# Peptides against a protein of PDB entry 6PSE, part 32

Target 1, 78 residues: chain A of PDB entry 6PSE
Amino acid sequence: PSEEEEYARLVMEAQPEWLRAEVKRLSHELAETTREKIQAAEYGLAVLEEKHQLKLQFEELEVDYEAIRSEMEQLKEA

## One batch from the design tools (peptide; made by RFdiffusion4, then SolubleMPNN)

Design b1_p12_8_s4 (from b1_p12_8, 7 letters changed)
Fold by OpenDDE base, seed 4:
Order: C-alpha cells, then structure tokens, then sequence
Structure b1_p12_8_s4 (fold): chain B 78 residues (1-78), chain C 78 residues (1-78), chain A 12 residues (1-12)
C-alpha cells in the first residue's frame, strides 16, 4: 500500500484523541506553509520590481552608450 | 471569541466523523498550499535568474560604455 | 492568497 493509503487507513481507524492531535498538527503545518507561500510570493514580487528597475537602468545606459558611440564615430570620421 | 478559539472549541467537541472529515480537508488544503508554495519558489528563482542575467548584461554594457567614454575623452583632450 | 495571486499576475 502507498503511504497515502496507509495514512488513510490510520485516519479511518484512529481514536478521537489521535484525530484531534492530527487536526492540530495539520492546522499548524497549513499555517506555516501558507506563510511560506506568501513570503515566496512577496519575495518574487520584490525581485520582479528589482528586475524592472534594472531593465529601465539598462535601457537608459543603452541610450547613453549609443549617443557616445555615435559621437565617437563622428569624431573619428572627421 | 476569536475564530481560532471557536475552531479550537469545535475540534475539542467534535465527533470522530467530523474529525476525520477535517483531517481530510486539511490534508487536501495542505497539499494544494504546498504545491502553490513550491510554484511560487520556482517562479521566484526563475525571476532571480532573469534578473541575474540582466545584471550581467548591464555590467558588460557598463564596461563597454566606460571604454568608449574613456576613449572619447582622450580624443577630445588630444 | 491575494499576494500570491498578485505575484502570479505580475509574472504574466
């Protein structure tokens, strides 16, 4: 039997005391996992913002680079 | 009483049938939330990788920009 | 979670 099937059997045969403890355990794990999910999402959003800012900086630098490159090309050809 | 206190009371007073159903519900929610947490983490890592690649490109462009800027400054001062 | 959904939307 799979671990899932064994667990299902445990739940089916369990006494109320075990079931209450399991509800408490699962509730705690769910709360922790939910917090971690939220933290991961918040972190992901922060990184997206950083990436966006970096992209804007990169595009600005590209403009500056092309301007200097063009000016330098003009100076060399003159 | 808070929702948490009310829920705790429900668990304390619940019959085995309710407790088994609650274990199943919580197990399902935990599985879904865990999947979502993992997805969020994977997406976050992907964005981090994209940001890192962009940063490397930005740094390369900075080097090229400084090289041209320096050369242009030398040409103007000569 | 609202923040989780916001993150997913931001990834689009």
Amino acid sequence: as target 1 above (78 residues)
Amino acid sequence: as target 1 above (78 residues)
Amino acid sequence: SEIFQKFLEALK
Scores: peptide ipSAE 0.534, ipTM 0.872, DockQ to the pose 0.978
Fold by OpenDDE base, seed 1:
Structure b1_p12_8_s4 (fold): chain B 78 residues (1-78), chain C 78 residues (1-78), chain A 12 residues (1-12)
Amino acid sequence: as target 1 above (78 residues)
Amino acid sequence: as target 1 above (78 residues)
Amino acid sequence: SEIFQKFLEALK
C-alpha cells in the first residue's frame, strides 16, 4: 500500500485525541505554507517591477543610441 | 472570542466523524497550497532569469553607446 | 491569497 493509503487507514482508525492533534498539526503546516507562498509571490512581484523598470531604461538608451548612430552615419557619408 | 478561539473550541468538542472530515479538508488545502507555493517559486526564478538577461543586454548597449559617444565627442573637438 | 493572484495576473 502507498503511504497515502496507509495514512488514510490511520485516519479512519484513529482515536479522537489523535485526530485533534492531527488537525492542529495540519493547521500549523497550512499556515506556514501559506505564508511561504505569499512571500514567494511578493518577491516575484518585486522582481517583475524591477524588470519593467530596467526595460524602460533599456528602451530609452536604445533611442539615444539610434540618434547618435544616425548622426554618425550622416557624418561619414558626407 | 476570536475566530481562532471558536475554531479551537469546535475542534475540542467535535465528533470523530467531523474530525476525520476536517483532516481530509486540511490535507487537501495543504496539498493545493504547497503546489501553489512551488509554482510561485518557479515563476519567480524564471522572471529573475529574464531580468538577468535583460541586464546583460542593457550593459552591452551601454558599452556600445559610450564607444559611439566618445568617437562623436572626439570628432567635435577636432 | 490576494497577493498570489496579483502575481499570477502580472505574469500574463
Scores: peptide ipSAE 0.534, ipTM 0.871, DockQ to the pose 0.977
Fold by OpenDDE base, seed 2:
Structure b1_p12_8_s4 (fold): chain B 78 residues (1-78), chain C 78 residues (1-78), chain A 12 residues (1-12)
Amino acid sequence: as target 1 above (78 residues)
Amino acid sequence: as target 1 above (78 residues)
Amino acid sequence: SEIFQKFLEALK
């Protein structure tokens, strides 16, 4: 039998004391995993914002670079 | 009493049938939340990589920009 | 989680 089938059998045959302990364990793991999920999402949003700001700075620099490049090219052609 | 205290009392007074159902519910939620946490982590890593590549491109453009700016400044001073 | 959903939406 698979681990899942064995676990299902354990739950069906378990006494109330074991079941209460398992509810407590699962509740704790769910709370921790939920906090970790939220933390990952918050971090991801922060990185997205940083990337967006960097993209804007990059585009501004591209404009300035093209302006100077164009002026330099005109001077070289003259 | 808080919701947490009320839930704790419910678990202590619950019958085996309810406890088995609660174990099943919590197991399902834990599995879903775990998948979501992993997904968030994977997406966050991808965004970090994109930001890193953008940063490298930005730094390369800064070098090129400063080179042209310096050359232009020298020409204007001459 | 609201923040998790916001992150997923921002990734679109």
Scores: peptide ipSAE 0.533, ipTM 0.871, DockQ to the pose 0.973
Fold by OpenDDE base, seed 5:
Structure b1_p12_8_s4 (fold): chain B 78 residues (1-78), chain C 78 residues (1-78), chain A 12 residues (1-12)
Amino acid sequence: as target 1 above (78 residues)
Amino acid sequence: as target 1 above (78 residues)
Amino acid sequence: SEIFQKFLEALK
């Protein structure tokens, strides 16, 4: 039997004291995992904002670069 | 009493059938939340990589820009 | 989680 099937059997045959302890354990793990999920999302949003700011700076530099490149090209061809 | 205290009392006084159902419910929520946490982490890593690639491109453009700027400055001062 | 959903939407 799979671990899942064995666990299901354990839950089915468990005494109330074990079941109460398992509810407590699962509640704790759920709380921790939820916090970690939220932290990951918050961090991801921060990185997205940083990437956005960097993209804006990059696009501004591209404009400045093309301006100088064009001016230089005109001087060479004149 | 707080919701937490009321829930604790419910668990303490619950019959085995309710406790088994609660273990099943919590296990399901934990599995879903764990999957979401992993997704958030994976997406976060992808965004970090995109930001890193953009930063490399930005730095390369800065080098090219400074080269042309310097050349233009020399021509103006000569 | 609202923040988790916001992150997913921002990724689009």
Scores: peptide ipSAE 0.534, ipTM 0.871, DockQ to the pose 0.973

## One batch from the design tools (peptide; made by RFdiffusion4, then SolubleMPNN)

Design b2_p13_1_s1 (from b2_p13_1, 5 letters changed)
Fold by OpenDDE base, seed 5:
Structure b2_p13_1_s1 (fold): chain B 78 residues (1-78), chain C 78 residues (1-78), chain A 13 residues (1-13)
Amino acid sequence: as target 1 above (78 residues)
Amino acid sequence: as target 1 above (78 residues)
Amino acid sequence: SEIEEFFRSILAE
């Protein structure tokens, strides 16, 4: 039998005291996992913002680079 | 009484059938929330990698820019 | 982006 089937059987055959303890355990784990999920999402959005700012800086540098490149090319052709 | 206190009382006074149903509900929610947490972590890592690659490109462009800037400065001083 | 939308969906819960 799979662990899932064994767990299902345990729940089905368990006494009320075990079931109450399991509800408490699962509620606690759910609360913690939910908090971790939220933290992961917040962190992910922060990294996205950092990447966006870096992209803006990169594009600004590209413009400056092309300006100097073009000026240099003009000087060489003259 | 708080919702938490009311819920605790419900669990304490509940019949086995309700408790088994609650275990099932919480197990399902925990599984889904865990999957979402993992997915959020995976996405976060992907964005971090993208940011890192962009950083490398930016630093490479900075090197190229400084090379041209320096060359231009030398030509102007000559 | 899809990733951003996913993160925002989590925080909107």
Scores: peptide ipSAE 0.671, ipTM 0.875, DockQ to the pose 0.970
Fold by OpenDDE base, seed 2:
Structure b2_p13_1_s1 (fold): chain B 78 residues (1-78), chain C 78 residues (1-78), chain A 13 residues (1-13)
Amino acid sequence: as target 1 above (78 residues)
Amino acid sequence: as target 1 above (78 residues)
Amino acid sequence: SEIEEFFRSILAE
């Protein structure tokens, strides 16, 4: 049997004391995993915001660069 | 009592059939939450990589901009 | 974006 099938059998054959311990274990793991996924989402949003701000700065620099490039080109062609 | 204390009492007073159902429920929620946590981490890394590439482009543009700015300034001062 | 919506969906839970 697969590990999943073996675990299912264990749960079906388990005594109440084991089942209560398993509920406690799973509840703890769920709480920790939930906290970790929330932290990952918060961090991800922070990085997205940083990327957005960087993109704005990049676009402003592109405008300034093209302005100087154009002025330089005009001076060379004149 | 808090919700946590109330839940703990429920687990202690529960019959085996309820406990088995709770183990199954928690196992399912843990599996889903774990998948979401992993996906959040993967997305976070992807955004970090995009930000990194954008930063490289920005730094290259800064170098090019300063080169043209300097050349323009030299032409004006001469 | 899809990624942003995913992150926001987690925080909305």
Scores: peptide ipSAE 0.673, ipTM 0.875, DockQ to the pose 0.972
Fold by OpenDDE base, seed 3:
Structure b2_p13_1_s1 (fold): chain B 78 residues (1-78), chain C 78 residues (1-78), chain A 13 residues (1-13)
Amino acid sequence: as target 1 above (78 residues)
Amino acid sequence: as target 1 above (78 residues)
Amino acid sequence: SEIEEFFRSILAE
């Protein structure tokens, strides 16, 4: 049988004391995993915001660069 | 009592049938939450990479901009 | 974006 099937059999044949311990274990793991998930999402949003700010700075620099490039080109052609 | 204390009492006083059902419920929630956590981490890394690439482009443009700016300044002063 | 929406959905839970 698969690990999943073996686990299912264990749960089915387990005594109440083991089941209570398993509920406690799973509750703890769920709480930890939930916290990690939330932290990952918060961090991801922070990085997205940083990327957005960087994009704005980049676009502003592109505008300034094109302005100077154009002026320089005109001076060289004249 | 707090919700946590009430839940703890429920687990303590529950019959095996309820406990088995709770193990199943928690296992399912843990699996789903774990998948979401992993997905969040993967997305976070993707955004970090995009930000990094944008940073490289920005730094390259800064170098080019300063070069043109300097050349233009020299031409104006001469 | 889809990624942003995903993150926000997690935090909205």
Scores: peptide ipSAE 0.673, ipTM 0.876, DockQ to the pose 0.974
Fold by OpenDDE base, seed 4:
Structure b2_p13_1_s1 (fold): chain B 78 residues (1-78), chain C 78 residues (1-78), chain A 13 residues (1-13)
Amino acid sequence: as target 1 above (78 residues)
Amino acid sequence: as target 1 above (78 residues)
Amino acid sequence: SEIEEFFRSILAE
C-alpha cells in the first residue's frame, strides 16, 4: 500500500482523540506553510521590483553609451 | 469568543465523521498551499537569477561606458 | 509578467 493509502486507512480507523490531534497538527502546518508562501511571494515581488529598477537603469545607460559611442565614432571618422 | 476559540470548541465537540472530513479538508489545503509555496520559491529563484544576470550585464556596460567616457574626455581635452 | 501575477495572486488571498 502507498503511504497515502496507509494514511487514509489510519484516518478511517482513528479514534476521536487522534483525529483531534491530527486536525490540530494539520492546522498548525497549514498556518506555517501559508505564512511561508506569503513571505515567498512578498520577497519575489521585491526582487521583481529590484530587477525592474535595474532594467530601467540599464536601458538608460545603454542610451548614454550609444550616444557617446556614436559621437566617438563620428569624431574618429572626421 | 474569537474565531480561534470557536473553532477549537468545534473541534473539541465534533463527532468522528466531522473530524475525518476536517482532516481531509486540511490535508487538501495543506497540499495545495505547499505546492504554491514551492512554486513561489521556484519563481523567486528564477527572478533572482534574471536579476543577477542583468546586474552582470549592467556592470559590464558600466565598465565599457566609463572606458569610452574617459577616452572621449581625453580627446576633448587634447 | 506571469511570475508577478502569480505572486500578486498569492498576496491577494
Scores: peptide ipSAE 0.674, ipTM 0.876, DockQ to the pose 0.973

Design b2_p13_1_s2 (from b2_p13_1, 6 letters changed)
Fold by OpenDDE base, seed 1:
Structure b2_p13_1_s2 (fold): chain B 78 residues (1-78), chain C 78 residues (1-78), chain A 13 residues (1-13)
Amino acid sequence: as target 1 above (78 residues)
Amino acid sequence: as target 1 above (78 residues)
Amino acid sequence: SEIEEFFRSILEE
């Protein structure tokens, strides 16, 4: 039998005391996992913001670069 | 009483059939939340990689910009 | 982006 089938049988045959303990265990794990996914989402948004700021800096540098490149090209053609 | 206290009382007074249903519910929510956590982590890594690639492009442009800037400065001083 | 929307959806739960 699969682990899933064995667990299902255990739940079906369990006494109330075991079931209450299992509810407590699962509730705890759910709370921890929920916190972890929230932290992951917060971190992901922070990285997105960092990337956005970097993109703005990159675009600013591109403008400055093109200005100098154009000036240099004009000087070489004259 | 708080919702937490009310839930705790419900679990303590519940019949085995309700407890088994609650174990099933919590197991399902835990599985879904775990999947979301994993997906959030994967997306976070993807964004980090995008930011890294952008950083490399930015650094390359900085090198090119400094080269042109230096050349222009030398021409103006001569 | 889709990724940003996903992260926001988690935080809005």
Scores: peptide ipSAE 0.673, ipTM 0.874, DockQ to the pose 0.928
Fold by OpenDDE base, seed 3:
Structure b2_p13_1_s2 (fold): chain B 78 residues (1-78), chain C 78 residues (1-78), chain A 13 residues (1-13)
Amino acid sequence: as target 1 above (78 residues)
Amino acid sequence: as target 1 above (78 residues)
Amino acid sequence: SEIEEFFRSILEE
């Protein structure tokens, strides 16, 4: 039998005391995992915002660079 | 009593059939939440990598820009 | 983006 099947059998045959302990364990793990999930999402959004700001700066610099490059090219061709 | 206290009381007084159902419910939610947490972490890493690549491009452009700016400044001062 | 929407969906739960 798979581990899943063995676990299912354990749950089916378990006494109330074990079941209550298992509910407590699972509730705790769920709470922790939920907090970690939320934290990961918050962090991800922060990084996305940072990337967006960096992209804006990059695009602005590209415009400035092309302006100077073009002016320089004109001076060299004259 | 808080919702947490009410839930705790429910677990303490519940019959085995309810407890088994609750174990099943919590196990399912934990599995889903775990998958979402992992996915969030993976996406976060992907965004970090994209930001890193963009930063490298930005820094390279800054170097090129300063080089042209300096050359242009010298030409104007001459 | 899809990633942003995913993150937001988590925080909106």
Scores: peptide ipSAE 0.672, ipTM 0.875, DockQ to the pose 0.972
Fold by OpenDDE base, seed 5:
Structure b2_p13_1_s2 (fold): chain B 78 residues (1-78), chain C 78 residues (1-78), chain A 13 residues (1-13)
Amino acid sequence: as target 1 above (78 residues)
Amino acid sequence: as target 1 above (78 residues)
Amino acid sequence: SEIEEFFRSILEE
């Protein structure tokens, strides 16, 4: 049987004391995992914002670069 | 009493049938939350990689821009 | 973006 099936049997055959301990364990793990999920989302949004700011800076530099490139080209052709 | 204290009492006084149902509920929520956490981590890494690539492109453009700027400055001063 | 929407959905839970 799979580990999942074995766990299911364990739960079915478990005494109340084991079941209460398992509820406590799962509640704790759920709380920790939920916190980690939230932190991951917050971090992800922060990186997205940084990427967006960097993109704006890049686009601004591209405009400045093209302006100088064009002026340089005109000076060389004159 | 707090909701946490009330829940703790509920678990302590619960019958085996309720406890088994609660184990099942918590196991399901933990599995879903874990999946979401992993997905958030994967997305975070993807965004970090995109930001890194953009930064490399930005730094390369800065080098090219400074080269043209310097050449232009020299031409104007000559 | 899809990624941003996913992150926001987590924080809005």
Scores: peptide ipSAE 0.672, ipTM 0.875, DockQ to the pose 0.972
Fold by OpenDDE base, seed 2:
Structure b2_p13_1_s2 (fold): chain B 78 residues (1-78), chain C 78 residues (1-78), chain A 13 residues (1-13)
Amino acid sequence: as target 1 above (78 residues)
Amino acid sequence: as target 1 above (78 residues)
Amino acid sequence: SEIEEFFRSILEE
């Protein structure tokens, strides 16, 4: 039997005291996992914002670079 | 009483049938929340990698820009 | 983006 099937059997045959303890355990793990999920989303959004700002800076530098490159080309061809 | 305290009392007074159903519910929610947490972590890593590559490109462009800027300055001063 | 929408969906739960 799979671990999942064995666990399901354990739950079906368990006494109320074990079931209450299991509810408490699962509730705690769910709360922690939910917190971690939220934290991951917050960090992800922060990195996305940083990447967006960096992209804007990069695009600005590209414009400045092309301007100087073009001017340099004109000077060399004159 | 807080919702948490009320829930705790419910668990303490619940019948085995309710407790088994609650274990099943919590197990399902934990599995789903865990999947979402993992996906959030994977997406976060992907964004970090994209930002890192963009930063490298930006730094390379800065070097090229400074080189042309310096050459342009030298030509104008000659 | 899809990734941004995913992160926002988590925080809006």
Scores: peptide ipSAE 0.672, ipTM 0.875, DockQ to the pose 0.974

Design b2_p13_1_s3 (from b2_p13_1, 6 letters changed)
Fold by OpenDDE base, seed 1:
Structure b2_p13_1_s3 (fold): chain B 78 residues (1-78), chain C 78 residues (1-78), chain A 13 residues (1-13)
Amino acid sequence: as target 1 above (78 residues)
Amino acid sequence: as target 1 above (78 residues)
Amino acid sequence: SEIEEFFKKILAE
């Protein structure tokens, strides 16, 4: 029997006291996991914002670079 | 009474059949939440990698820009 | 992006 099947059997045969304890345990784990999920999402959004800011800086530098490159090219062709 | 207190009372007074159903419900929610947490972590790592690659490109452009800028400055001073 | 929307969805729950 799989662990899942064994667990299912345990739940079926469990006394009310065990079931209440299991509800409490699962509720706690769910709360913790939910918190971790939220934290991961918050962190992910922060990194996305950082990436966006970096992209803006990169694009600005590209503009400046092309300006100088073009000027240099014109000077060499004169 | 808070919702938490009301829920606690419900669990205390619940019949075994309800408790088993609640264990099943919580187990399902925990599984789903866990999956989402893992996926959030994976996406976070992906974004970090994208940011890193962008940073490398930015630094490379900075080097090229400074090279041209320096050359241009030398020409103007000659 | 899809990733951004995923994160926003989580935080909207």
Scores: peptide ipSAE 0.676, ipTM 0.876, DockQ to the pose 0.972
Fold by OpenDDE base, seed 3:
Structure b2_p13_1_s3 (fold): chain B 78 residues (1-78), chain C 78 residues (1-78), chain A 13 residues (1-13)
Amino acid sequence: as target 1 above (78 residues)
Amino acid sequence: as target 1 above (78 residues)
Amino acid sequence: SEIEEFFKKILAE
């Protein structure tokens, strides 16, 4: 049998004391995993904001660059 | 008592059938939460990579901008 | 974006 099937059998045949301990274990793991999930989301949003700010700076620089490029081209043609 | 204390009491006084059901419920929630955590991590990494690529482009543009700016300054001073 | 909405959804839970 698979590990999943063995686990299922264990749960089915387990005494109440083991089941209570398993509930506690799973609750703890769920809490930790939930915290990690939230932390990952918070970090992800922070990076998205940083990326957005960088994009704004990039676009501003592009505008300035094109302005100077155009002026330079005019001077060279004159 | 807090919800946590009430839950603890419920687990302590519950019948085996309820405990088995709770193990199943918690296992399911843990699996879903784990999947979401992993997905969040993957998305976070993707955004980091996008930010990094944008930063590289920005730095390249800065170099080009400074080059043109310098050339323009020289032409104006001449 | 889809990613942003995903993160916001997690934090809204």
Scores: peptide ipSAE 0.676, ipTM 0.876, DockQ to the pose 0.973
Fold by OpenDDE base, seed 5:
Structure b2_p13_1_s3 (fold): chain B 78 residues (1-78), chain C 78 residues (1-78), chain A 13 residues (1-13)
Amino acid sequence: as target 1 above (78 residues)
Amino acid sequence: as target 1 above (78 residues)
Amino acid sequence: SEIEEFFKKILAE
């Protein structure tokens, strides 16, 4: 039998005291996992914002680079 | 009484059938929340990698820009 | 982006 089937059987055959303890355990794990999920999402959004700002800086530098490149090319052609 | 206290009392006074159903509910929610947490972490890593690659490109462009800037400055000084 | 929407969805829960 799979672990899932064994667990299902355990729940089915368990006494109320075990079941109450399991509810408490699962509630705690759910709360912690939910917090971690939220933190991961907050962190992800922060990184996205950082990437966006970096892209803006990159695009500004590209403009400056092309300006100098063009000026240099004009000087060479003259 | 708080909702948490009321829930705790409910669990304490509940019949085995309700407790088994609650274990099933919490197990399901935990599984789904865990999957979402993992996916959030994976997405976060992907964004970090994208930001890193963008930073490398930015640094390469800075080198190229400074090279042209320096060359231009030399030409102006001569 | 899809990733951004996913994160926002989580935080909107």
Scores: peptide ipSAE 0.675, ipTM 0.876, DockQ to the pose 0.970
Fold by OpenDDE base, seed 2:
Structure b2_p13_1_s3 (fold): chain B 78 residues (1-78), chain C 78 residues (1-78), chain A 13 residues (1-13)
Amino acid sequence: as target 1 above (78 residues)
Amino acid sequence: as target 1 above (78 residues)
Amino acid sequence: SEIEEFFKKILAE
C-alpha cells in the first residue's frame, strides 16, 4: 500500500486522542504554510514592481540613446 | 472567546467521526496550500530572472550611451 | 500578467 493508503488506515483506526493531536498538528502546519504562501506572493509583487520601474528607465534611456545616435549619424553623413 | 478558542473547544468535544472528517479536510487544504506556496516561489524566481536579464540589458545600453555621449561631447568642445 | 494575477489572488484570500 502507498503511504497515502497507510495514512488513511491510521486515521480510520486511530483513537480520539490521536485524532485530536493530528488535527492540532495539521492546523499548525496549515497556518504556517499559509503564511509562507502569502509572504511569497508579497515578495513576488515587490519584484514585479521593481522590474516595471526598471523597464521604464530602460525605455527612457533607449529614447535618449536613439536621439544621440541619430544626431551623430546626421553629423557623419553630412 | 476568540474563533481560535471556539475551534479548540470543538475539537476537544468532537466525536471520532467528526475528528476523522476534520483530519481529511485539513490534509486536503494543506496539500493545496503547499502546492500554491511552491508555485508562488517558482513564479517569484522567474520574475527575478527576468528582472536580472533586463538589468543586464540596461547596463549594456548605459555603456553604449556614455560612449556616444562622450564622443559627441568631444566633437562639440573641439 | 498571469504571475501578477496569481500573486494578487493569493493576497485576496
Scores: peptide ipSAE 0.676, ipTM 0.876, DockQ to the pose 0.972

